# Peptides against a protein of PDB entry 2AUS, part 20

Target 1, 323 residues: chain A of PDB entry 2AUS
Amino acid sequence: ADIKREVIVKDDKAETNPKWGFPPDKRPIELHIQYGVINLDKPPGPTSHEVVAWIKRILNLEKAGHGGTLDPKVSGVLPVALERATRVVQALLPAGKEYVALMHLHGDVPEDKIRAVMKEFEGEIIQRPPLRSAVKRRLRTRKVYYIEILEIDGRDVLFRVGVEAGTYIRSLIHHIGLALGVGAHMAELRRTRSGPFKEDETLVTLHDLVDYYHFWKEDGIEEYIRKAIQPMEKAVEHLPKIWIKDSAVAAVAHGANLTVPGIVKLNAGIKKGDLVAIMTLKDELVALGKAMMSTQEMIERSKGIAVDVEKVFMPRDWYPKLW

## One batch from the design tools (peptide; made by RFdiffusion4, then SolubleMPNN)

Design b1_p26_5_s1
Fold by OpenDDE base, seed 4:
Structure b1_p26_5_s1 (fold): chain B 323 residues (1-323), chain A 26 residues (1-26)
Amino acid sequence: as target 1 above (323 residues)
Amino acid sequence: SLIDEFRERSERLRRELEELLERFKK
């Protein structure tokens, strides 16, 4: 998620009208909520769906969705997209994740051997999804980006792990235990990152949300609830972006595909088939779509479909129809 | 230890949830 993508400018003279749209930092509180994502600290115990239902109740919302299931016993970072932003979670499903895990070994193993074996699990691993997964139980390769041992206390091993989306830490720990020869199980798990969402000042509890909603509704203090909700644009920070002309925004907001003439600037390294975020020049999310061209093709070509628009987020009336 | 702190953090979140659920039952 932290890969700073180069921005290539195609039209350096493109201007944006400040009267059009609602930039992420300038949304009225009600609109901010309608296009919001909560970086929730999910408590252990409830399902991710129960927690989403509670958020809907607490904040008096009709719709919400989560950015990737945490098991009931798992705590930590659960992005919850609200109302009109609900479907932005599709951008978070493929995002990399970080966890802190407590592994309990079923026998005594020298620390040097623990460290050596766990380092061998960095890279590509083969996993089978658990029965409780909505994903078909097929063997699949997943990437472990890094393993950092934080503490070893006898048979207890605390470690940080960065993984590809849909890597099962419980299965990883099981395989580590097998490789150590003694067996192991996952004693505790916390998710510390889901794409652009991490443990930072934006992380809030269900208790915080109750209090902050009360301060807004009863006391008229919107500051806390405003800070507790991130703009939906946060949920796409890790995606490659394409910024479009004001004249192209309304068409894309109506579900038209993005054509090459509408592009003002774009990230380097877009490949055909990539999920991309279509942005205004004010960094408003218009839509998510599939790249039909590479970055290079979008630069070199004068015409053609650049992005197949899959999901529109922006209302049709934020920008005028200029066609 | 970091392990103890990690466990305690989880227990705090459990307690906070229990307290919250008690508020919703009233």
Scores: peptide ipSAE 0.573, ipTM 0.933, DockQ to the pose 0.929
Fold by OpenDDE base, seed 5:
Structure b1_p26_5_s1 (fold): chain B 323 residues (1-323), chain A 26 residues (1-26)
Amino acid sequence: as target 1 above (323 residues)
Amino acid sequence: SLIDEFRERSERLRRELEELLERFKK
């Protein structure tokens, strides 16, 4: 997620009209909410769906969706996309996750052995989805990117873990316990990262949202609610991007596929089949789509379909029709 | 300890939610 993608410029003379569109930092508060994502600190207890329903009630919204289910007992980072941004959550589902977990061992194990065994779980692991998962219960591989032990206190082990999407931390802890020979269970779990969303100054509680909405509606102070909501473009920061000409924006906003002549600049390392974000030169999200070419093909070719557009976000009238 | 701070953070979020839910019942 933190790998800075190289930007390859295809047209260095391309300019953008400052009167067209609404850059993420220049949206009126109502429009900012319509294209917003909340980095919610989900409390333990409620389902992710209940929390989304409460956010809709608190903020008087018609639609919202979350960027990946947290179990009821799990707290922490839950991205909640609002209104017109609701479908941006599809960009977050495949994103890597980080957790802090408290593991309780069912027997005494020397600290050196705990550290050695947990290090062996970095890399590829074999998991079966739990019974309560909507995912088919077949054996599958998942990546554990890193395990960092934070504290060991007797039988309690606090650790940070970075994982591929759909890795089950409860199952990981069970397997660690088996490898230690004493057994273990997950005492507590918190998600600390979901793609570009992490524990930082943008993390807000349900209580914060109630107070901030009140300050806006009753006191006329929009600053707090504005800061509590991130632009939808935050939800695609981890994706490879393609920046397009002003003349191509309206066509893509009408659902046309992106063709090679519309490309101004793009990230390196795009492969055919990748999910990509189509951006304006003002870093506005136009659409999500599937790459039909590699980065190299998009540079070398003069024509053809570069991106199969799957979901449009930008309104059709933000940029003029230039076709 | 980091373990105690971790548990305390979870309990704080639970208490804040309970207080919020009591306000929504009125």
Scores: peptide ipSAE 0.578, ipTM 0.934, DockQ to the pose 0.933
Fold by OpenDDE base, seed 3:
Structure b1_p26_5_s1 (fold): chain B 323 residues (1-323), chain A 26 residues (1-26)
Amino acid sequence: as target 1 above (323 residues)
Amino acid sequence: SLIDEFRERSERLRRELEELLERFKK
């Protein structure tokens, strides 16, 4: 859910120099690409890795990474982080996912029974990871946030499902089929959401990327490729944020931990151990890190390490060193 | 039918990929 997190202001007088940094909307096209994430509509057939390799070829990139594997047969939302943004995918791995699935039943079941049984799968489910998963095959609980039946046509059931990261929809469908008494299999699956990335106007195909890159390189038209690539900051929209003073940015960009005096404002509800995004006052992503304090501790304390910085994204020269 | 539209969307993406792969072979 796009839960608007409350913002607590610690320093209401803090200003930012407009000459420092590169806000997400003001990056030159080359810099925008270097700090970009594509909301890719992954076609069915190729692996997520093959698709990333094609994007690298299409856009002449050295590095890219995806925001969570889709199986070869699975289509839809695959965030692909580019170049200097590649590691921002770490923020997307734990994010909730939404899918639309087509389930095929192996026998006839009354629609009312289908609806009733599928509703029982909302909440906590027990799953076994598939054999092909790099994850140890231990029984684990996963949350199904919601199931919405879209259409029932005889033995075919189209449904939307919101799930915790690493929920296996194929396993869910298998268990639904068992509960219905007839068995079922996953006929088709599409991911419709991965955290902040969803099916919207930002969703682009590989074909779109080829054409848009051509328009830029051959015709000098950057508008299309610019719109096809989201700023890396999009990939952290779902995370709790901490906004820092201009004077703290360069230190964090050099890999220093964020200390409490550097905080201007922060989201409510940060817990110790949470993954947080460290932002400038211009909403530029400086770094990802682990919260070492709660929101309340960050408000009440005058000093100490607020965030253990794990991954820096911002270049060291965007903000001046003020120490 | 939403089921038909869902299947058609997947088939469109397959076709677009095939067309793209043909362009890369030229």
Scores: peptide ipSAE 0.577, ipTM 0.933, DockQ to the pose 0.937
Fold by OpenDDE base, seed 2:
Structure b1_p26_5_s1 (fold): chain B 323 residues (1-323), chain A 26 residues (1-26)
Amino acid sequence: as target 1 above (323 residues)
Amino acid sequence: SLIDEFRERSERLRRELEELLERFKK
């Protein structure tokens, strides 16, 4: 579920100058690309790195990064952050994922038993990362948020699964197969969601990108490429947000920590240590940082460091220095 | 079936990629 976070207003009189910054919907096309994220439909076959390399070639980019590796055989939602937005993928790494998986059973199992056993895998599961993972192969707990069986056809089971980041669906299927007593393997896997990125109208193929870039460069039609690229702010929609005064933006853009007086409004439920997005009043991403206070502390206190700024995205010149 | 549609979608994406790669080799 998209947890709508409550917004608490601390300063209801705070205004923003419309001449400062570049709101996500007001960026010139070149700037939009520089601060863009593609919701790519990754084809099966290539690595996520190969696909990123192709996107850089197609769009004539120097830098790009992906919002969490898909295995070569896995298709679907791969967020690809572009140029100056490349580092925003860090916000997507810890984000929940959804997949549709085809599991093939190695024996006949009654449908009622399949349904019953798969329901038992909702919640906390123990996994061991595969040997091919760069992650140390230690036992770890992962959350399965939900399992929805879509279709059962004999030994083939199609299901939707929502999982914590770094849950291995192949391992889940293996354990389901063991619990069923017949064994199972992952026949096919598609990622249908990565945090705020899902299968929707923003999902584009490599073909779409080739065509849309051509329409822009050769025909002067920017509409398609503009729609194919999401603003980097999309990549932080799932994070708790803190909105800051215009007077605080330039300091944060220079790497200064956010202090309590700079806060205009904020999401409820921020805890100390949370990753938070620092936003302008125009919903521009200034920076990512670590909350040094709870929401309640940020409301009650008059001073102190609210956010330890870790990564700045906004250029230093979008807002004036007011210090 | 949903299973068939799911498989067909993956095969379509694979074919589209192959076609794209052939265009880049020319």
Scores: peptide ipSAE 0.580, ipTM 0.935, DockQ to the pose 0.917

## One batch from the design tools (peptide; made by RFdiffusion4, then SolubleMPNN)

Design b1_p27_3_s3 (from b1_p27_3, 19 letters changed)
Fold by OpenDDE base, seed 3:
Structure b1_p27_3_s3 (fold): chain B 323 residues (1-323), chain A 27 residues (1-27)
Amino acid sequence: as target 1 above (323 residues)
Amino acid sequence: DAAAAARAAAIAEATAALKAYIDEKTA
C-alpha cells in the first residue's frame, strides 16, 4: 500500500542554498549514472545475479545491486541500483511487491467457487519458505494486500496480487489449489511492482540499455540513457523521510548521526527502529539510517540522536562543512 | 507437458541470443 505520510514541519524558516548539492534533475549524465537505479524488465531465463553482471558490462560499471531476487523463470520489475547508489537496494528489500500470476488448476472448479476461495486469501496467510530459498524454513505470517482475478479460462486463472515482501506466490497458489480441493501450480509469474518501481514508461529491457549506452558513447546522444536510469531518490520514495538543514548535510555525509537540531521537517508515524531516508531540502538522498526516536520524540525534543546513520550516499563535498 | 518444454526452449534460445548480443556489443 502506498502509505500517504503526513509531513510535519519543525522549522518553517529553514532555507537551502541553490548552489549546494546536485538535485536529481540537475545531475550531469555521468553523475546521474553513478547515483542511478534502473527499472529493469528482467527477462525469463537468467538469474537476477547474471542480469546484474550483464548491466555492469553493458554500462561499464564496477558495482551494481538488485532490489530483490527474481527467480530465473520470473520476468518483470527488477530495480538495479548502480555504482554509488548500489546500497539503496536495502530500501527496496522490505518494500511490497505486485505480481501477475497464471495459476493452473488440476481439476475443474466452478468460477464462482474460484472467486470466493481466492477472496479468502486476502489478508494474513501462513507460509513456509521453499526448499531452494536461502531463508530458514520456519512458518511465517505474510500479508496479501489484494487479489484481483483478471481472467478465468477453464483451469487457467490469471490474477494480480499485491503482497508483503518475501511472500511466495508459488506457495500461495499451492494453498489456493488445496482450498479448491483439486490442487494447483504456478504456470507463469511476472513481477509488476517492487515498491516505487512499477510497469510504466521507466521500464527498460537489457536490449534498450545496450542500445542507449551506444547512442551515448558513439553518437553523443545522452537523452535515452538518461531516461533509462532513475535517480536513486526514486528507490526511497516509499520510506519515511527526514529533511535536514544545509548545515547538517556535510556532517551526515561524513557518517555522523543525525541529531534533532538538524531536522527541518519529517514524516509522521516514524517509530524507533524504522528505516528512514535522510533528505536535503532539495530532495537529495544523504543517507539511510535507523530511527532512534519516534516522530513525536523528534518534534518534542531539543537534542539527542534522531537517526543512527547506516549508509551514506551523498559525497562529502556536495555541501560545505559548517562545523 | 509439451507446452512447458516449448516455453523452456524458447526462453533458452532468447537467453542465448541476448547473451550473444551483449557479448558482441561489449567486446
Scores: peptide ipSAE 0.469, ipTM 0.915, DockQ to the pose 0.874
Fold by OpenDDE base, seed 4:
Structure b1_p27_3_s3 (fold): chain B 323 residues (1-323), chain A 27 residues (1-27)
Amino acid sequence: as target 1 above (323 residues)
Amino acid sequence: DAAAAARAAAIAEATAALKAYIDEKTA
């Protein structure tokens, strides 16, 4: 998520009308909620589905979805996309995850050996999904981006781990234990990051949400609930972006594919097949789509379909039809 | 492991309390 992407400008004269759209930081509270994502601190105990159901009850919502399942016993960062933003979770599902895990070893192992063996698990690993997974139980590769040992206390190893989406930390710990020769199990797990969502000032509990909603409804104080909900644009910060002309926004909002003439600026390094966020010049999310061209092709070509639009978020009336 | 059992019990209790609080505030 923290990779600075270069921005290539195609049209340096493109202006945006300040009267059109609703920039993320200027949405009325009701509209902010409709296009919101909560950085939830999921407690241990409930399922991710139960937590989403509770958020819907707390906030009087019809729809919500989470940015990647946490097991009942696992706490921490669970992005929950609300109402019209619900489908933005598709950007978060494939995003990298970070965890802090407590591994308990079933025997004594020298610290130097623990450190050496755990370092060997950085990179590509082969995993078999657990039986409870909705994913067909086939062997698959996953990336471990990094392992940072935080503390070793005898048989207890506290570590931070960055992983590809759908890496099973329980399985990783099991394999580390086998490699150490003594066996191991996962004692505790907390997710500390899910793409752009991390443990920061935006992290809120279910209790916070209850209280903040009441402050708004009973006392008219919207400040707390406004801060507790992030704009849906937060959920796409990790994606490559394409910024479009005001004249192209309504077409894309109607489900038309983005064509090359509509592009004002774009991130470098887009490949054909990448998930991209289509943005207005006011950094409003219009749609998610599949890149049909590379960044270079989008620069060099004068015409053609740049993005196959898969999911529209922006209402059709925020920008006028200019075609 | 007694510590693991105690932690599981504490989580179950906290989950029940949280559910009760949500049920009270959303009734």
Scores: peptide ipSAE 0.468, ipTM 0.914, DockQ to the pose 0.926
Fold by OpenDDE base, seed 1:
Structure b1_p27_3_s3 (fold): chain B 323 residues (1-323), chain A 27 residues (1-27)
Amino acid sequence: as target 1 above (323 residues)
Amino acid sequence: DAAAAARAAAIAEATAALKAYIDEKTA
């Protein structure tokens, strides 16, 4: 769910200097790429690691990382963070996922029974990770947020499913098949959403990336490659945000923890221990960190560590040292 | 089944073609 988070203003007089930083919309193309995330349409066949390696070759990059593994046979939304943005993937790993799945039943089941049983799988489910996963094979609970049946054609059931990160759709389909009494398997799977990344106009293929890079390097046309790469700030849209004073930006960019006096505005509903994005007043990502206070504590307190800074993204020189 | 085998073959072919295209354009 796109939870619209309320914004609470703590300092309504705080201004930002337009000469400092590089807002996402004002980055030169080279800088845009250095702080970019691709909403990749991963083809079926290659591993997520092979696809990341190809993107590095195509775009002549040293570093890239993906926002959550897709199996070789699975297609669709794979966020790939580039260069200086590579570590923003840590914000995407815990994010909810959506899939469209084709389930094939091993026997005939009335449509009414299919619909009734699939609805019972909304909520908490118990899963065992598959052997091929790097995750220890312990039983764990996962949330199924919703199941939407799109089509039923005899033994073939096409459905949309929203799930907690690390839910295995293959295991879900196996359990649905057991509950129906006939058994089932996953025939096809496509990921349609990974946090803020979805199937939209920003979704691009590997073929598109090849062509768009050549249009830039050979023809001098940067428009296509610019549109194909999203700013790293998109990868944190689903996180609670804290916006800070210009005077606090350089300290945080040097790895200092965020203290309460640096806060200008913040989202409601931050809890102690939450992953939060520290933003400038120009909506630039400074850092990711762990909230050490709730939203309420950050409002009421005059001092203390608000965020334990875990990962800095902003260069140290974009904002002046004002201490 | 035959349909699953045909799909696997088509994916393998498309993957090979994509690799070839990337290799051509990045040489």
Scores: peptide ipSAE 0.469, ipTM 0.914, DockQ to the pose 0.835
Fold by OpenDDE base, seed 2:
Structure b1_p27_3_s3 (fold): chain B 323 residues (1-323), chain A 27 residues (1-27)
Amino acid sequence: as target 1 above (323 residues)
Amino acid sequence: DAAAAARAAAIAEATAALKAYIDEKTA
């Protein structure tokens, strides 16, 4: 998620009309909620599905969805996309995750050996999904990006771990325990990151959401609920972006594929088949789609389909139809 | 494991309290 992507400008003279659209920072509170994502601190106990149901009840919403299941006993970062933004969770499912885990060893192991063995689990690991997962129980590789040991207290090892989406920390800890020769189990787990969502000032509890909604509805104070909800554009910050001309926005909002002439600027390193975010020049999310060209092809070509549009988010009327 | 049982009980209690609070405020 932290990879700064270079921005290549294709049309440096492209302007945007300030009267069109609703930039993420300028949405009325009702519209902000309709296009919102909550960086929820999920408590331990409830399922991710129960928590989403509670958020819909608290905020009086018809639809919501989460950016990747946390087990009932697991706490921490659960992105919850609201209403018209609900489908943006598809951008978060493949995103990297970070956890803080407490591993309990079943025997005494020298600290130096713990540190050495845990470092060997950085990189590619082989995992089998647990029985309770909806995922077919085939062996698969997953990346462990980093392991940071925070504390070692006898048989208890507190560590931070960055992983590829769908890495099972419980399985990782089991394999570490086997490699140490004593066995181990996962005592505690908290998710500290899900793509662009992390533990920061935007992290809110279910209690916060209850209180902030009441401050708005009863007292007319929208500030708290506005801050508690992030714009849907936050959920695509980790994706490669393509920024389009005002004249192309309405067509894409109607479900037309993005063609090369509509591109103003784009991130470097887009490959054919990548999930990309189509943005306005005001950084509004128009749609998600599949890149049909590389960045280089989108620069060099004058015509053709650049992006196969899969999910439209922007309403059809925010920009005028110019075709 | 007594510690695991105590943690499970504390989580169950906190979850019940949270549900009650949501039920009260959304009535």
Scores: peptide ipSAE 0.466, ipTM 0.914, DockQ to the pose 0.882

